# Ledger of designs, part 2: peptides against a protein of PDB entry 9GMZ

Target 1, 343 residues: chain A of PDB entry 9GMZ
Amino acid sequence: TGFPLELLTRPATERLAYFENYTVAHPRLKEVYEILMRTIAEPAGASFIFVYGASGVGKTTLRLRVEQKLTELALPKLESDRARVPVVGIEAIAPESRYFNWKEYYTRALITLEEPLIDHKFDYGVRGISRDNFGKINVESKVVAPALRRALENALIHRHPDVFFVDEAQHFGKVASGYKLQDQLDCLKSLANMTGILHCLLGTYELLTFRNLSGQLSRRSVDIHFRRYCADSPEDVQAFKSVLLTFQQHLPLAETPNLVDHWEYFYERTLGCIGTLKDWLKRVLSDALDREATTITLKDLQKRALSVAQCQKMFKEIQEGERQLSETEADVQNLRSALGLGA

## One batch from the design tools (peptide; made by RFdiffusion4, then SolubleMPNN)

Design b1_p15_3_s1
Fold by OpenDDE base, seed 1:
Structure b1_p15_3_s1 (fold): chain B 343 residues (1-343), chain A 15 residues (1-15)
Amino acid sequence: as target 1 above (343 residues)
Amino acid sequence: SALEELAEEMSQPLP
C-alpha cells in the first residue's frame, strides 16, 4: 500500500510531515527492535543496554518507535498510576569543553521526565526546582549538579519508567582523559543502581570505547549492534532495494519515481544507512513540493546527495567501527576455543 | 509476515 492519495490535494507541509513520520519496516530495524523490546521487558539483571551502529543507520527512529510501543503497552496501567511514566528519552549533547555538562544533562532529563501532562506534582526536595503555571519544570541557575542528580534520582524512582533512553551517548566519551571517562561511567552506573531504572545508551561505534572501559558494566550490559546493509551481501542488497521500493510508494507525489533502478547510486551515497537515505529523500521531496513538481528526477537526487568526500569520511568511520567489533567477535571465538567450546 | 505486521505498526505516525 502506498501513501494516502488524498495527500496530493493537501498542503506541502502535510505531505512532507507524512513522509517524515513514516517509518519503513526493514529487516535490520525489525531485528534490533525485537531484541530491544525483549531486553526491556526482561532485562535479566542488566542495568544497561548499548545500541551502537553507524551514524544515520536509524537509531533515533528505533528509539522513537520503541518509546511509542512502550507508551501504548503502558496506557492501561497509566490510568490507575498517574505518577508513572512508561519511558523517558533524551539526547546527550556534545560537550563544548573537555568535560561533559552533567548539569545540563540532569536538567534536560528532569524536563523530559516531568512533562506538563502529569497531574501529580512531585516535590523534588530541591530548592530552585519549580513548575510554572503550565506545569513545565523551571530549574534556577543556582541549582548545582549534585542537587539536580538527586532530583533526577527521586523523579526516576517516583515515575518508574521501564527504560531511560540516552541518544547520542558517545558524547559521554568525548572527555579528554581516561580517568574522567571512567568517572562518567561510574556516574551513569550509580544513577542506574540508585534508581533501579534500566538505561539504554544509543550511539555511534565510539560508544564501544566507552563501554569497554568498565569491565563491571560489561557484566550488566546487553549489546545490540544496529548494522547497516552491506553491498557484498545479496540478502542485504535485496533488503536495501525493498526499502527503496517502499519509500518510492510512500513519497506523496503525483507520479511515483523509480528509485529502485538507481539503487547503486543510493547505496553509494548512503553506505546502506536507512536514516541517511530517508533524510536524503526528505530533502529531495521538500524541493519537489516547493516547485510543485509531479515527481523527482535523478538530477533532483544529485542536488541533495552527500558529496563523495562526505561519504568517504563516513565510510572510514564505519570501517573502523566494524573492525573493532570484528576483533571483539574474534576475541570471543578465541575465548570459546580456549574454554574447549566449539567456535 | 512478521515484517508486514511491523510495517503496519510502523506506518502509523510518530506522536
Scores: peptide ipSAE 0.157, ipTM 0.838, DockQ to the pose 0.180
Fold by OpenDDE base, seed 5:
Structure b1_p15_3_s1 (fold): chain B 343 residues (1-343), chain A 15 residues (1-15)
Amino acid sequence: as target 1 above (343 residues)
Amino acid sequence: SALEELAEEMSQPLP
């Protein structure tokens, strides 16, 4: 099925919003979605889920679709428990300094968890946290990080989400020393343990450093690798072409563009990352709508493509992450062989 | 197909 044809008579803003909100279901997204939903339903004593993969693979899309599904599944229970929030999702911010800003993190988490639509007002027991006339949380600048942490712990216990999502979680790793990274991981562990809330950290392959730093995390974490599509796999190439076919059917233009015939060029400039592909097509669609164009051309695609230098940099970062995972898989096999468990 | 079922679920606009 394509886009609703009525969109062709709608404003450019509505046409662009349709494409922005559209999600292509694809094999890797399905696989990771099913693993993540199962792990959230049955965490088996896990305190953390790590979802790692290339930048632009679609981790944010995965998060938002899981948040939507968990909210839908919780609706019948929310009628009886008006204090409950089914899921909370935040994005970790890149620190302006060499140090992660825990005060900002706790503030954002509290603001997101305590959205004004929640009828049940909770007292956090912290002076300088208030609600405005619209029910929005206001945190005074004088409130210190340890007080915000206690407020978040109390809020998470009271609201009892099935999972707490942190997107761009590699930003926790942006510290000046390995010792400070361990301290940050211990802060996250303590928050999960004190609240009993499952934490899902989504991020780049930089999250692999977190797995290696704590043998205690490894015992209480589930790892999910969100892989890109690889051009050396015929199945992955076919899946990538199928994604292009779906996107061309869902571009709200008068003439359906032929994206599939340019699949190699799309692969070259996205590295098999579907989020990067969607963002590229969104930019090209916006330019086409601004010109009242009936379709998009190869020239329009070229105008908004990532540069070869950007793709080379991204590919180097991907190859390093994929290498570290392959080495870990080989190390597991070597350990099994050394233990006499067989290959 | 199981991918088509997921596509139907994911056809809903994101909030």
Scores: peptide ipSAE 0.175, ipTM 0.846, DockQ to the pose 0.148
Fold by OpenDDE base, seed 4:
Structure b1_p15_3_s1 (fold): chain B 343 residues (1-343), chain A 15 residues (1-15)
Amino acid sequence: as target 1 above (343 residues)
Amino acid sequence: SALEELAEEMSQPLP
């Protein structure tokens, strides 16, 4: 089944929005989605979930689909518990300075947690945090980071989400020289422990540095690797071709483009990352719609492709992350052997 | 199939 044919008579904005909101179900997304949903439902004493993988693998799409599902599953309970928020999701901002901005993080988390639809006036227990008549949170500039933290702790306890998502969580690792990355982790641990709320950190392979820094985190964390598709696996190549086939059927164009015949070029410029593929096709679709084109050509693809130099840089970052994981798997086998458990 | 069921679920627009 392809896109709704009625879209061909709709404005370019509606056609683009259809493709933006469309998610291809693919084997790696399904696997990670099922593990994540199960872990949120039954955390088994875990306080953290780490979801790591290549930039552009589709972590934000995974987060948004899990947030949607958790919201849908909570709807029957939200009628009885009007104070509850089923899920909260934020993106960690890259600091302009060498220091992670905790004040901004806490402010954004509070604003996201206190959606306008929640009629319950909450006392944050902090002077200079108010809600306007439209339900929008206002944080005065005088409010300091420790006060914002207490307000967030109180809000998380009161709203009791099933999970707190932090996307681009590798930005917590951006610590100036002389600060310990451990201090950032201890802040996050303390927030999870004080609230009793499960935290899910999504990010690049830089999150592996966080995994190894604390033996206490490792005891209370679940790790989920969101893998890219690899060209050396026939099964992964077939899955990648199937994703291209699905995308070509869901591009709202009069003539269906043949993306599958160009699968090697798509693989070369996405490194098997489906998010990178979707973003590329979105840019090309936008250009095609602006020109009232009936289809997408190879020239249209080439105009919006990542450069070979960009792909080479991204591939080096992926290889380093995959290497660190393979070493961890080997270390587990070596540990089992050393303990006399066998391989 | 379990992938088709997920495809149907994920065919819904994000809010």
Scores: peptide ipSAE 0.184, ipTM 0.847, DockQ to the pose 0.177
Fold by OpenDDE base, seed 2:
Structure b1_p15_3_s1 (fold): chain B 343 residues (1-343), chain A 15 residues (1-15)
Amino acid sequence: as target 1 above (343 residues)
Amino acid sequence: SALEELAEEMSQPLP
């Protein structure tokens, strides 16, 4: 198993694109993927799914693979229902200001729902929203956030996606001084309730603060923790080494690099986060292809590694998130014991 | 090896 050998005769751009598009089906990704797909198929009255984990753990890769699979599964139904969109996915933008820009969020969501290839024209019931000759949505600057919300509600009801994805969802927690984070939660809850569409929020451990503020969302939410690999677990170390082995087989180079022998250095500079690892290897592969190199070396890896200071910062953020989850698990156990449900 | 078997499993597409 490995990359197609014909890639060695192809342009550097095609070789790099192969590795970019390649996904290692590592155990934590597979587990979270299966839970997420099952939860989307059978929400059991849930209105929200929260997927949280370290930055660079692979949440965007998870989203894109689920979006692809839901699209593939919907294709036979889309022939009969030309109005349906199987899935919609957006990334929440960090606000330039101290408050989340709902107008921009609703605009981006509408643009994503109304892909130019959708033949079925929909009237949003809002003046100043139109399609151009290419089917692209245009939103006039005069359209206010409440009108864009109504347009999005109508579009979500009409297109009826199985799920609405929001990546980098911790950015909803960035509220201006004097606004309550609760008001942002109530806004999202209202959108999910009015449309009947399941929302999946993917983010860092900062998303836990957002989740914990709403005792009402907790009753209608499913939680999925996307864990990193831990060096104190022999099983996690074996999985991480196997990821390195898989990546070295899928680097389109004439000589297979030995990544596995450097596993401790890879772990030190990724903290067990496979997205961080893939991004590192992509940068190193790009540099190797630009030099027409036959392989990659430890020196090539060191040139593109995160600094120790960056790793120390990321590790503190991970430890705080893992601590908050451990406290929540202990609180559940204490509640069960207090209810006379055996520990 | 157990490492190679796990790498072979990871080389398969998601279901």
Scores: peptide ipSAE 0.330, ipTM 0.919, DockQ to the pose 0.895

## One batch from the design tools (peptide; made by RFdiffusion4, then SolubleMPNN)

Design b1_p17_3_s1
Fold by OpenDDE base, seed 5:
Structure b1_p17_3_s1 (fold): chain B 343 residues (1-343), chain A 17 residues (1-17)
Amino acid sequence: as target 1 above (343 residues)
Amino acid sequence: SIEELAEEIDKESFLRK
């Protein structure tokens, strides 16, 4: 089924909003979603889940879909337990300094966890944390990071979410030394242990650096690789073309553009990352709607494409991440063979 | 086929609320 045909008579803003809100359930997203949902339901003593993959592969889309589903599943329980929050998700911010801003992280987490609609007010026991007239948390500038941590620990225990999501989690690694990176991991590990709340860190292949630094985290973590579509895989090429066909049907234009015929160009400029593809199509759609165009052309696509230089940089980062994972898999196989466990 | 897979993808696709 395509877009609702009634959209063709609606304002450009409404047509664009439809496409922005449309989420393609592509095969790799579905696969990772099922693994993640299963892992959240049965963490088997894990304290962490790491979801890593290329920028623009769809990690934020995955997070939002899981948050929605966990909320839906929790609704019957929320009737009896009004203090419970089923899921909490935040985005880690890139530090402006050499140090990750834990004060900001804890503040954002508290604000997200304590949405105004929660009837049961929790006393944080921290001076300078209050609720405004709308029930929104306000944190005074005088509140120090250790106090905010204690407030977050207490809030997480009281609200008992099934998982705590941190998107763009590679930003924890943006520290001046490897020692400081370990300190960040120990801090997160301590938070998970003190609260008993499962943490899911989503990010780029830079998260692999976290995995390699802590042999203790590896014992208490589940790793999920969110792969891009690869042009050397016939199955991946078929899936990528199918995604293009799906987007083609959901662009609210009078004439359906032929995106599939240009699949190689789309692949060249997205590297098989569906989030990058969607963002590109959104920009092109916006331009088309502004011109009251009936369709989009190759020239329209070319105007909003990532440059070759941008794609080359992104591809180098992807290749390095994929190489590191391939080496790890080979090392595991070699270890198993050396131990006599077989492949 | 690409068309069959696209139909399956579309059935599971959704609008964000």
Scores: peptide ipSAE 0.578, ipTM 0.959, DockQ to the pose 0.932
Fold by OpenDDE base, seed 4:
Structure b1_p17_3_s1 (fold): chain B 343 residues (1-343), chain A 17 residues (1-17)
Amino acid sequence: as target 1 above (343 residues)
Amino acid sequence: SIEELAEEIDKESFLRK
């Protein structure tokens, strides 16, 4: 079924909002979702989950869907435990400096964990952390990172989320030296251990560097690869075309655009990343609605497409990540062979 | 088919609240 036809009589803002809110449950998203949900339910002693994949593959969409589902599943328990938060998710910020800002990270985590509408008030036991008249957390500039960490540890223990999500987690790796990266990983590991809260780090293939740096993290981590659709796979091409067909049915326009006929162009400019595709279509839809257009044309698509140069750069980054994973698989096979385990 | 898969995808697709 397509979009509600009543939207055609509604303002452009409502039509755009419909498309923005519409989440396509594409096969790779569903697969990764099921794996992630199972892993969160049964972590089997894991302290970390790593979800890595190309930029624009849909990691944020995955996170938001999991957050929604965990919240729904927790509702019966939240009635009895008013202190509990079922899930918490933040986005790591790229440091302006050569160093990751832990103070900012802890502050943002505390603010996100302690939503103003949460019924149960909590004392952080840290001077300079308070709630304003609106229930919003205020952190004074004088509060140091170790104190903020203790506050976050206490808050995580008290709120006891099923998982703590950190999106764009590759930003933890943006440090000037490998030594500093190890210290950051040890800091994250310590936070997970002290709180007993499962951490899920979502990011680009740069997260693979974290697997290589800590043999101790490897024992306590689950890896989930969120793959893009590949043009060399007939099944992936079929899935990608099916996603295009789904999107064209859910564009709230008077005339349904034929996106499927342009699938190669869409693939060329998205590299098989559905998030990139959705963002592109959103921009094009916005332009069409602003002009009161009845449909989307190829010219409209071209106007908002990523440049060939941008796509080439993105593709090189993807290829490097996929190469590293392939090498890791080969290393595992070599290890198995060396152990006398068959291929 | 592409159409059948699209129908399956659509059934599991959802609006963000």
Scores: peptide ipSAE 0.577, ipTM 0.959, DockQ to the pose 0.934
Fold by OpenDDE base, seed 2:
Structure b1_p17_3_s1 (fold): chain B 343 residues (1-343), chain A 17 residues (1-17)
Amino acid sequence: as target 1 above (343 residues)
Amino acid sequence: SIEELAEEIDKESFLRK
């Protein structure tokens, strides 16, 4: 049906906010959403879910949609169980140092888990963790990482979320040595085991390196590949064009731009990643609204496009990730030979 | 068609609250 026509008389800020808030339920997002929701409902003894895909494919959008849905589904039960939090979602931050900051991670998780609006206040049993007058969690600088971990374990057990999301989880892998990466995996595994809470790690294909380091983690993990749209697939091209058509109908401009006719250019500069596409269109829409333009032109698109060099770099990273996920007959034969099954 | 798929996508699309 397109955007509400009343937006054309509204301030540029409201028009931009509409498009920013509009979430396109594209086929790959829907597919991964359904798999993820089913896996959260029936983890079958899994302690981890890994969701990996290209940067800008839409992993954060997926997370936010799942968080919203889990919250909606829990609302009727929250009346009877006031201690329950249905879902927790945090973003892992790239460490400034060579080591992941576990103290910051645990603090962020506690702050997110203990929203001020929760009626049932929890005693962490840790000195230096308190709530302010607004119910916000305060962690004193003297509180050490092991104490914060125990506080988080207790909070997760008490609040019992259906899943704990960690976005940008490839940042756990940014440690100088493979041994330290294993230690980080063991810490995450221990947290999941001690709490009984399912963890979902979302990130780039760098998560595969993290996942493959622990055979024990592999046995207790479910993998979900959030694929980009591929130009060599007619179905993927059709889906990508349909997404462009949907976006052009939801750009709050007086004249609907023809994005679909430029689908190859959009594909060239997004590599089939819908998050990258949406971010590009947001920038272009913002520029158009600032100029009080009636539509978006190809020149407007070109001004805000990623460079060819950026796209080439991103594409190499995608190709390497996709290659790692392609099981070859040689890999199967090597495994069979190593197991003594023969050729 | 692209139009049919776009209509299906739009039906499931939503505004963030």
Scores: peptide ipSAE 0.574, ipTM 0.959, DockQ to the pose 0.918
Fold by OpenDDE base, seed 1:
Structure b1_p17_3_s1 (fold): chain B 343 residues (1-343), chain A 17 residues (1-17)
Amino acid sequence: as target 1 above (343 residues)
Amino acid sequence: SIEELAEEIDKESFLRK
């Protein structure tokens, strides 16, 4: 079923909000969702989950859907255990300096973990951390990073989430030297070990650098590759066209645009990334609503498309990431061959 | 078909709260 037809009589803001809120459960998202949910339920001694894939593939959408589902599943237990938080999710910020700002990270994590809905006052044992009258955490500027870490460790232990999500986790890797990157990884490992909380790092293929730096992480981590749709796969092309058809039905316009007929152009400018596709369609829809247009045209699409140069840059980054994964798979095959297990 | 798969996708799709 398409969008609610009553939206055609509603303000442009409501029509746009509908499309913004509409989340397409595309096949690759569903697959990765099932794997991630299973891994969270049965981590098998893992302390980390790595979810990597192209920018705009839908990692944030995946995280938010998992957070929602874990929250829903925990609701019956939260009535009896008011201290428990089922899930915590933060986005890592790109450092303005050569160094990742751990103080900011710990502060944001603590604020997110201690949302006002938690009636149980927890003493963090750190001077300069307080709750306001609304229960919101306030961190004084004088509080140092080691104290914030201890506060976060205590909060994670007390709240005991099933998983701690860190989105855009490749930003941990933006350190001036390989040694400093190892220190960042050791810091994350220590936090996971001290709290006993499973950490899920979502990010670009730059997360593979974290995987490669620590053989110890490899033993305690589960890897999930969130793949884009590939034009060389008939199944992926069919799925991508089906996603276009679904979006076509959910654009709140008087005349349904034919997106499927332009699937090659959509593929060219999204590289098979559904998040990139949704963002593009959102921009085009906004323009159409501003003009009170009845539909969207190819010209409207072209006006908001990523440039060929942008797509070429993004594609090179994807190819490098996919190559690194293919080499790792080849290394596994070489290991199997060396062990006499055959190809 | 593309249409059948689109119907399956739509059934599992949702509005973000």
Scores: peptide ipSAE 0.578, ipTM 0.960, DockQ to the pose 0.929

